# Peptides against a protein of PDB entry 9GMZ, part 218

Target 1, 343 residues: chain A of PDB entry 9GMZ
Amino acid sequence: TGFPLELLTRPATERLAYFENYTVAHPRLKEVYEILMRTIAEPAGASFIFVYGASGVGKTTLRLRVEQKLTELALPKLESDRARVPVVGIEAIAPESRYFNWKEYYTRALITLEEPLIDHKFDYGVRGISRDNFGKINVESKVVAPALRRALENALIHRHPDVFFVDEAQHFGKVASGYKLQDQLDCLKSLANMTGILHCLLGTYELLTFRNLSGQLSRRSVDIHFRRYCADSPEDVQAFKSVLLTFQQHLPLAETPNLVDHWEYFYERTLGCIGTLKDWLKRVLSDALDREATTITLKDLQKRALSVAQCQKMFKEIQEGERQLSETEADVQNLRSALGLGA

## One batch from the design tools (peptide; made by RFdiffusion4, then SolubleMPNN)

Design b2_p22_6_s4 (from b2_p22_6, 14 letters changed)
Fold by OpenDDE base, seed 2:
Structure b2_p22_6_s4 (fold): chain B 343 residues (1-343), chain A 22 residues (1-22)
Amino acid sequence: as target 1 above (343 residues)
Amino acid sequence: MRVEVELEPYIEKLAAEEAAKA
């Protein structure tokens, strides 16, 4: 099974778009997807889901696949409940200042809730929020963050999504330390509690620092670790090689490149992160299509690879995150032992 | 449209390559 051979006669833009839209259902993605879908279906009183893992592990791919599936599952019900939005997904933006821009966050969330297909104009109960004839929300500059929050609370209650996704959620933690970070957690917690909407925060291992600040969030949160593939695990190496094989077959080129034989090089420059791998292959494919090449060579790969210095930096960040999680697991065992619960 | 593809096992490729050499 490979790419449709008809793509070889199609424009480079269509060939690239095929690969961009291609998703490999790799074992870690499938595992985390199943856990996340189950948790969304049965949150068991949880208000938060934390999904953390390395940059480029595939968290955005996971989010988008879950959003797609939740939308598909909701379609039969959406015919009867035209007010419902099945899922909301936003990306948290890194603050330009020492302060998180809540006004921008609420505005983006509101814009995302107002899908063009929703015919029912919702009155947000806030002056200065209007919807144009195309369904686009316009927020006047005079509208303050507390008013936008109320509008978002009302919109979330009315639209009742199964989950509210926040991608790059580590950006909530990039504000001044101490009380301000707790205030942000309390703000998110109150939004989830007031709306009854499950929040899923996806982010890097920096999200762990944010998660650990509130012992109360820990009681109402589910944690999902989206692990990379590790070269010290034979099963993970096999899975990584299988991903390379799948990508090899789905690069719309006249000659199938041999990626699998170079698996160690791919691992060295991706750290076992499939998103990083896909982005690398996309860049290389784009270059190959631009020159009307029949295949991809090792030299083509090397031209678009991350530098060793970039990989070393990324690896240190991964190791620190993995260490923090391992310490947490040890703390659980120590707690169980201290409670007289057997190992 | 996103195309979801199941992971092809590397072991099956190795088995096919061994069978083709035999």
Scores: peptide ipSAE 0.020, ipTM 0.461, DockQ to the pose 0.588
Fold by OpenDDE base, seed 4:
Structure b2_p22_6_s4 (fold): chain B 343 residues (1-343), chain A 22 residues (1-22)
Amino acid sequence: as target 1 above (343 residues)
Amino acid sequence: MRVEVELEPYIEKLAAEEAAKA
């Protein structure tokens, strides 16, 4: 099975959009998806889910797929409960300042919660928050962060999403002091507790620093490690090759490019991260479509590849994160052994 | 606009590829 052949007669924009919207259900994505969906359905008193993994591993794809599925599952109930939003997903922005911009965070969260499809006007209990004639939330510049927080709390309670996603959540950790990071954790914890809404934070391995600061969050959090594919694992290599084969078949080009034969090069420049791979292929596809090319060549790939220096830097960051997790796992095992709980 | 993302069942594909190599 490949792309619809009719796409070859379609505009470049439609061909590119097809590939952008195509998702390979690779093993790690499926595994994490199932764990995440199960945890959302049955949080068992958890208030937080942490999903961490390498940059470009596919966390955003995971989020979007879960958001889609939760929406589909909620559709029958949304006809009767027009106030409900099944899921909310935002991306945390890296602070330009030394401080996380909570005002912007709350504003973005409110805007995302109140997509135009919700006919029920909700009073946020805050002056300066309104809906326009198109149902879009408008937040006046005079509204302060504490008021926006209260508005978000009220909105989350009223809309009652199954989960609140925060992508790139490592940006909460970009605070100049550990104390401020704890305050941010306490703020998120308070938001989750006040609303009763499950929060899912997705991020890089930098999220581990955030996770480890709160011993109280440890009792009410589920951790999900979204692993990359490792070249030292034959199974992971096979999975990575199968992803390449799938992308090869779903590139809307007249001639199917041979990506699989270059798997080592793809691995070298993606570090086993499927999101990085997809983004690379999107860039190359865009270039090929702009040239009205019939296929993708190795030269086309090389033109849009990450540099070796970029890959080396990214790999060091990954190795440090994987090391920290391995040490934590070893510490757990050592604790279990010390407690007389067998390996 | 929610972009519809098509998911190809990877496990079914792997099973088919393994069966085709056998």
Scores: peptide ipSAE 0.016, ipTM 0.398, DockQ to the pose 0.205
Fold by OpenDDE base, seed 3:
Structure b2_p22_6_s4 (fold): chain B 343 residues (1-343), chain A 22 residues (1-22)
Amino acid sequence: as target 1 above (343 residues)
Amino acid sequence: MRVEVELEPYIEKLAAEEAAKA
């Protein structure tokens, strides 16, 4: 079963929106989803979940699916507890300066917790935080970061989400000194501890550097590696081809393009990252729809592909992350052997 | 608009399509 054929008579915007909203439940996404859902349900005293993997592997898609599922599971309880928010998710912004903007982070988190549909006015206990007539939070410029933190702590306690998601969490690590990075970690730890809310940080392999700086975080953290598909694994290649097959069936075009025959080219330009693949196909689909094209050609794909130089850079970053994880696994085995626990 | 991410059970469709090609 492919896309609804009626889309072929719809505006280009609706056809594009269909594909944008379409998600392939590929094996790695399903695996990580199941682990993450289980960990959220049974954190076993963990305060943090780290989800790390290549840029474009699909971490944002994972987050959105978990948010949807947690919302669905909470619906029966939300009828009785109108103050509850089942899940909160924000994206960390890359700092323009050598300093992470905590004021902006807290403000965005507060705004996200106060969706317009929440009829219950919450007093944050902080002067300069108000709701407008549309239920939108307004934060006055005079409100300082420590006050916003207290407001967020109170809001998180009151709304009691099952998890607090921070996407692009590697941006917490974009600080100039190890001391400041430790302070950032301590701020996050304190927020999680004060609220009792489980935090899930999703990011690139740069998140490992952030994680490794705090032996105390490691004691209360669960790690989830969101792996890409590897061309040296026949199983991974088959899964990747299968993703291509599914996407070609769900491109709302009059003629189904043959993406699978070009799997090596798709792999070369995505490094086995399904998010990168989807984004590429979205760009190509948009171009095809603008031209009222019946299908997508290899030339259309080439026009919107990442350059070889971009792929080489991304691949080096992936290899470094995968190497660090492999070394960590070896260190664990060596530690177990040294402790007499056996490998 | 919250992106209604339908996780189509991709793995099950693939198994069905591979089984149909066999």
Scores: peptide ipSAE 0.018, ipTM 0.561, DockQ to the pose 0.260; fails the geometry check
Fold by OpenDDE base, seed 1:
Structure b2_p22_6_s4 (fold): chain B 343 residues (1-343), chain A 22 residues (1-22)
Amino acid sequence: as target 1 above (343 residues)
Amino acid sequence: MRVEVELEPYIEKLAAEEAAKA
């Protein structure tokens, strides 16, 4: 089934919003979703979940779907426990300096945790943190990072979410020195341990650096690899073509464009990353709607495609990440062999 | 609210298109 045909009579803004809010439940997304949901339900003493994969693979989509599902599942309990928040999710910001801005991180986390119109005013135990008349958190400029941390710890304990999500978590690693990266990790470990809240860090393959820095994290972490679709796998190619077919049917245009016939070009410019594909089609749809076009053409696609140079750069970053993971699997086999365990 | 749509298999479409040409 395609898009609702009544959208063809609606404003361009509504047609674009339909496609923006549309999500394809592709096989790799479903697989990672099920693993993540199971791990959140049964963490087995884990304090961290790492979800890593290529930029544009769909990690933010995964997070938002899990947040939605956890919220839905919690609704019956939230009627009795109005203080509880089922899930909290933030996006880590790239540092403007050589230092990660913990004050900004804690402020954003507090704002997100307190955004639900929870009738209960929570006293954070910290002077200079208040709710305004609209229920929004106000943090006075004089409040220092250690005080914001204590406020967040108290808020997480009181609200008791099933998981704390941090998207773009590779930004914690964008520090000038290895010791500072360890300090950032120790800060996150301490927050998870003090609150008893499971943390899920989503990011690029740069998150693998966190696995290398702390053998103690590895004991209390679950790893989830969100893979792209690979052109050397017939099953992955078929899944990718099926995604193109589904998007083709859900572009709110008068004439259905033939995307599937150009699958190799779509693969070349997305590297098998469905998020990159969605963003590309969104840009092309926006241009088509602005022109009041009945369909999209190959020329329209080419105008909004990533350059070959951009794709080559992204592909090198993906190959390096995939190589590091394959080496880790080989290292496990080598370790087993060295321990006298069969391969 | 985001709308989730199940993936339509490409192979089923190809089979339907071939059957419609026959």
Scores: peptide ipSAE 0.025, ipTM 0.494, DockQ to the pose 0.582

Design b2_p22_7_s1 (from b2_p22_7, 12 letters changed)
Fold by OpenDDE base, seed 5:
Structure b2_p22_7_s1 (fold): chain B 343 residues (1-343), chain A 22 residues (1-22)
Amino acid sequence: as target 1 above (343 residues)
Amino acid sequence: LAARAERRAAYLAQPITSSVVE
C-alpha cells in the first residue's frame, strides 16, 4: 500500500503536503507513544514527564500525534464541558539573552491555550490582556511576567488540560549558571503544583541536566528515552530499512525510488533518526516536484543531505547523551547490588 | 581523476527507481 495514485494528477503543493502529513509508525515511535499515552492517563502523582532523545529522532512528531489522540479522546467530554482544553503544546524558544524570557513563555502559552475557536471565553482579571474581534488573545507590552504567570495559572486551572507540552525544552537550560537552571525548574515545579497540570518536557539529551539538578523533580517525574536506531543492532537496521521501504512507497512520484538499497547512505546522514530522514526526503521531494521529475536520484539526495561535519557534530552530542544514560543505568544496578536486591 | 568524477556523476544522475507506480 502506497500513496493515493490520484495525487500524481494533483498540484505539487498537495503532493508535498501529503508527504509532510504522512507519519511512519516505526517501532521506537510506537513504543514511546504507548508509554507517553499511558503515563498521561495514569501519572501516579507525577508532575513532570521528560521525553529526551537525539535531535531529529521524531519528538515533535510524537507530540503532535499525542495531541491529536488526546483531542480525539476528549471530544465526547468537550460537548458537555465547553471550557476544557484537552491538551496544550508550545515550543520553547532559545533566549536571545543569557536569561530565559518568562514573559514571552507565559504570553505564548496563554495565546496557545486560549485559541480563538474556544467557545467559553474567560476573563483573567488582568489589565492589558484582551481578545480582539477574532477572539485572539492580545497581551500589551506593559503586562509584567508575574501578572502573565497568574493569568496562565488561572487559564490552566479553568481549561484543565490532561497535559501541557513544552517542545525544545532544553532551551530552559541555556541559562549561564546551574543556579539559574534550578530557579527555572522551581518556577516550572511551582506552575505544575499551583495548577495541578501535568507537564511534559520534550527535548535533546541536554534535558538530562534538568533530571540531575532537582532531586525533588526526579521524585515527581517520569523519564522516557526516545532512542535512535543503531547500526550495530540487526533489529534496528531491519526497522530502519522498513522505514525506508515505507517512505519510498509514500513519495508521491510516478516512479517509486529504491531507497532501501541505499540504506547505509541514509543511515550515515541521519544517524538512525527518522525525523532527520523525513525532513531530508521532504526537501528532496520538494526539489523533484519543482522540476516535475518522475523520480529522485542519488544526486538529488546528495544535494539535500546533511554535511559529514554536521553529522559528526550531531553524533558526538548523541554519544555523550547515550553515555550519560548508560552511566545512570549502571548506577541503578550498583545501587541495587549495594542494597542486596541483586543486579 | 576526471574519469572517476565523470563516472561518479553519471552514477549519481541515474534514477534509483525500483518500479513504476501503476
Scores: peptide ipSAE 0.008, ipTM 0.316, DockQ to the pose 0.019
Fold by OpenDDE base, seed 4:
Structure b2_p22_7_s1 (fold): chain B 343 residues (1-343), chain A 22 residues (1-22)
Amino acid sequence: as target 1 above (343 residues)
Amino acid sequence: LAARAERRAAYLAQPITSSVVE
C-alpha cells in the first residue's frame, strides 16, 4: 500500500512530514534492529554496544526505532516505577575546539534524561542545576564538568534506562594534541561502570579505533556492523531496488515517479546507504512540493544529488572501514586455525 | 510518567513499512 491518498489534498508541510516520518523496514535495518534489541535485553555483562557503519546508512533511524520500542515495552513498568526513564538518546557534537567538551556532553545528557515531562523533580545534589517554569534544566556556567558528571551518574542510576545511546560517537575521538583517545574511553567506561547503564555508541567506521584502544573495552563490548547494500551482491541489489519501490509508493505526489528504473543512478549517488537515499528524496520532494508539482523528474533528482566528487570521497571512507573489518574477520579465522578449530 | 512515555512514544512514532512488496 502506498501513501494515504488524502495527503494529496493536504498542505505541503503535512505531505513532507509524512515522508520524513516514514521508515522503510529494509533487511539490514531489521537485522541490526533485532541484534541491538536482543543485546539490550541480554547484555551478558557488556557495558558497551558499538554500532558502526557508513555515514547515511541509517544509524539515527535505527536508534529512534529502538528508542520507540524500548519506550513501548517499558510502559507497563513505568506505571509502578515513576522515576524510570526507559531509554536516553543523545547526539555527540563535534567540538568547535580542539578537544571534546565533556561539560557540554554532560549538560546535553542531563537535559535529554530530564525531559520537561517528568513530574518527579530529581535533586541532582549539584548547585547551579535548576529547572525553569517549563521543567527545562538550566545549568549555570559556573558548574564544572566533574559536578555535571556526578549529576549525570546520579540521574542515570535513579532513572535506570535500559540503554544510553550516543549518536555520532566518533566525535569522542576528536582529541586535542597531547590528549589520548584512551582518556576519553576511560571516562565513558567509568560512567558506564559507575551507573551500571549499558552504553550504545553509534557512529562511522571511525568507532573501530575505539575497539582497538582498550582490550578491557573490547572484553565488555558487543559490536554491530550496520552494512550498506553492495552492488556486487544480487541480494543486496534486490533489497536496494525494493527500498526504491517502497519510497516511490510513499512519495506523496499525484503521479508516482519511477525510481526503480533509475536504481543504478540512485546507487551511484548513495553508495547503497538508505539514509542518504531518504535524505536525497526528502530534498527533492520538498522542492517539488514548493513548486506544487505533480511528480518528480530526473532533472529534479540531479539538482539535489551529491556530486561525483562527494560520492568518491564517501566511498573511500567506506572502503577503508570495510577493509578494517575484513582484516578483523581474517584475524578471527587465523585465530581459529591457530587454535585447531577447523575453518 | 505514563503520559510522558506515551508522548515520547508518539514523538518517536513513525510509520514502519516493509520494503518487500507483499
Scores: peptide ipSAE 0.005, ipTM 0.356, DockQ to the pose 0.115; fails the geometry check
Fold by OpenDDE base, seed 3:
Structure b2_p22_7_s1 (fold): chain B 343 residues (1-343), chain A 22 residues (1-22)
Amino acid sequence: as target 1 above (343 residues)
Amino acid sequence: LAARAERRAAYLAQPITSSVVE
């Protein structure tokens, strides 16, 4: 089943919005989704979940789908418990300086927890945090980071989400020194422990640096690798072609473009990352809609493709991350063998 | 409450489809 044919008579904005909101439930996304949902339901004393994988693999899509499902599952309970928020999701911002802006992080988290339409309003116990006439949280510039932390701790306790998502969490690691990075991780660990709220950090392979810096985090974390599709795996190639076919069917164009026959070119310019693929196709679709085109061409794809230099850089970052994981897996096997545990 | 329910409904209405190669 493709897109609704009625979209062909609709404005370009509606056609684009359809494709933007469309999600392919590809095998790696389903696998990671099931693992993540199970881990959230039964964290077994974990305080952290690390979801790592290539940039553009689809981590944000995973987060949004888990948020959707947790919200759906919580709906019956939310009728009786009006204070509860089932899930919180934020995106970490890259620091402009060598220091992570904790004040901004706490402010964004508070704003996200306190949707204007939450009926049950509570006092944060912090001067300079207020609600406007629309119920939106306002944080005065004079409010300091320790006060915002206390407000967030109280909000997390009262709202009791099943998980706190932090997307682009590699941005916590963009600090000048390893000790400052440890202090930041200890700060996050303390927040999770004080609130009893499970934290899920989603990010690139740079998150492995975080995971390895704290032996204490390693004991209280679950790791989930969101793999890309690999061209050396026939099964992964077939899955990637299947994703292309699905996108082909869901591009709201009068003539269905043949994406599948160009799978190698799509793979070359996405490295098997479905988020990168979707974003590329969105740009190409937008251009096609702007010119009222009936289809997309290879020339249209080429115009919006990542450059070879960008792909080479991204691939180097992926290979380094995959190498580190492979070494870790080998070390675990060696440790098991050395312990007399069957590999 | 109605607007919260509507936003939740809109969020829940996002289509998820399986990729199938015929």
Scores: peptide ipSAE 0.008, ipTM 0.381, DockQ to the pose 0.126
Fold by OpenDDE base, seed 1:
Parts: C-alpha cells; structure tokens; sequence
Structure b2_p22_7_s1 (fold): chain B 343 residues (1-343), chain A 22 residues (1-22)
C-alpha cells in the first residue's frame, strides 16, 4: 500500500504534510513501544523510565505514539473525568547557562499539562499564575521556581497523567557535573515521589551518565534501550531495507523512487537511525516538490545528506553509548559468574 | 470541547504503517 494517489493533485504543502505525519512502524519502534506501554501500565513501583538511544533513532516518534495510544485509551474515561489528563509530554531545553532553568521547565510543564480547552479549571494555589481569555496558562515573571514546582505538583496530582514524558532529557546532564547533577536528579525524583506520577525520560546515550549518578534512581527506574539498526546484523539490514521500501511507497511523487537499491548509502548517512532517515527524506521531498519534480534522484539525496564529518561524529557518540551499555551487560555476566550462576 | 475532540481525533488519525508484514 502506498500513498493516496489523489495527493499528486494536491498542493506541495499537503503532500509534504502527508509524509511528515506518516510513521513507519519498524521492528525496533514496535519493540520499544510495547515495552514502554507495558511499563507504563505496570510500573511495578518504578518512578522513572529511561529511554535512551542514538540521536535520530526515533525517540520523539515513540513518545508521540505512546501519547496517542494513552490518549485513545483514556478517551472513554475522560468523558466522566473532565479533570484528568491521560499523558503529558515536554521537551527539555538545553540551558543557555551552566544552570538548568527549573523555572522554565516547571512553566512549560504546567502550560503543557493545563490545556486551554480543559473544562475543569484548577486553582494552583500560586499567585501570578492565571489563564488568558483563551484558557491558556500565563505565568508572571515574578513567580519563583519553588512556587511553580508546587503548582506543577498540584496540577500533576489533580490531572493524574499515566506518565510524564521528558524528551531530550540529556539536557539535564549538560549543565552540571557532580553534586549539581545529583541535585537535579533528586529534584526530579522528589517531583515523581510527591505526585505519584511516573516519569519517562527520553534522551541520547548522554542520559546514561545521568542515570548512573543516582543509585537510588537506578533502583526505581526501568531502562529501555532504543537501538539503531546495525549493518553487521542481517536481520537489522533487512529491517532497514523494509523501512526504505515503505518510505519509497509513501513519498507522494508521481514516480516511485528506488530507495532500496541505495540502502548502503542511506545506511552510511543515517547510521541505521530511522528518524535521521525520515528527516533526510523529508528535506529531499520538500526540494523535489519545490521543483515540481516527478521523482527524487541520487543528486537530490546527496544535496541534503549529512556530511561524512557529521556522520563520523554521530557514529563516535553512538559507539561510546553502545560501549557503555555493553560494559553494563558484561558486568552483569561477570556478577552472575562470580555468584556461580550460569551465564 | 468539540475543538479538543477534533484535535484529538486528528492526532489519532495519524497513520502508522508497518514496514514489516506481521
């Protein structure tokens, strides 16, 4: 099954939007989705879920699909419980300074949680938090971070989402080393504990450093590794080719491009990361639509490809992350062997 | 309420397709 052929008569903006909104359910995405959904349903006393993987592996797509599913599952209950929000998701922003802006974090979390169209308005007990005429939360500049935290805690308790997502969560770790990073973890831990809301942190392999700093978080966290496709695995190569085939069929172009025959080039410039692949194809599609082209060419691909230097940098970051995880697996095996448990 | 429901419906209508035949 391909794209709707009627899109070929539609504006370039609609054709591009179709591809942007299209999601390939590839094996790694499905696997991680099922693990994450199960963990959200049955957290077994966990307060945190860590989802880590390469940049561009598809973590944001995973989050959005889980948010979609949790929303779908909650719809019947939301008719009776107008105060409930099924899921809340924010993106952590890289701090402009050496300090994480907790005020901004709490503000964004509160704004995201308090949808303008929510029927049941809640009083946060904090002066300087109001709603505009459209029901959007407005936070006055005078409101301090501790007050925003209390407002968010109260809002999370009242709205009771099944999970609180924080995308790009590695940004918590970029601001501080040592004790300051621990304080940030303790702040998040306290928020999860005070609200009873499960937190899911999605991020790059830099999130592992953050996760490993708190022995208390490690005991109350579930780890989910969102792996890229590896060229040394025949199954992974086949899955990657199948993704290319699916994208090939869903590019709203008059002539179906042969992406699969160029799988090695796609792999070289994406490192097996499907998000990177989608973003690349989106850029190429946009260029093709702007030219009213019937198809895409290798030249079009090359024009929008990541440079070899970018790929080499990304690959080093991936290798370091994969190494850290491999060491952890080896440590488990060594522990088992030392305990006299068979491997 | 209607606009929220429509926005949710639109979000839910986003196609998810498998690249692997189940």
Amino acid sequence: as target 1 above (343 residues)
Amino acid sequence: LAARAERRAAYLAQPITSSVVE
Scores: peptide ipSAE 0.006, ipTM 0.344, DockQ to the pose 0.126

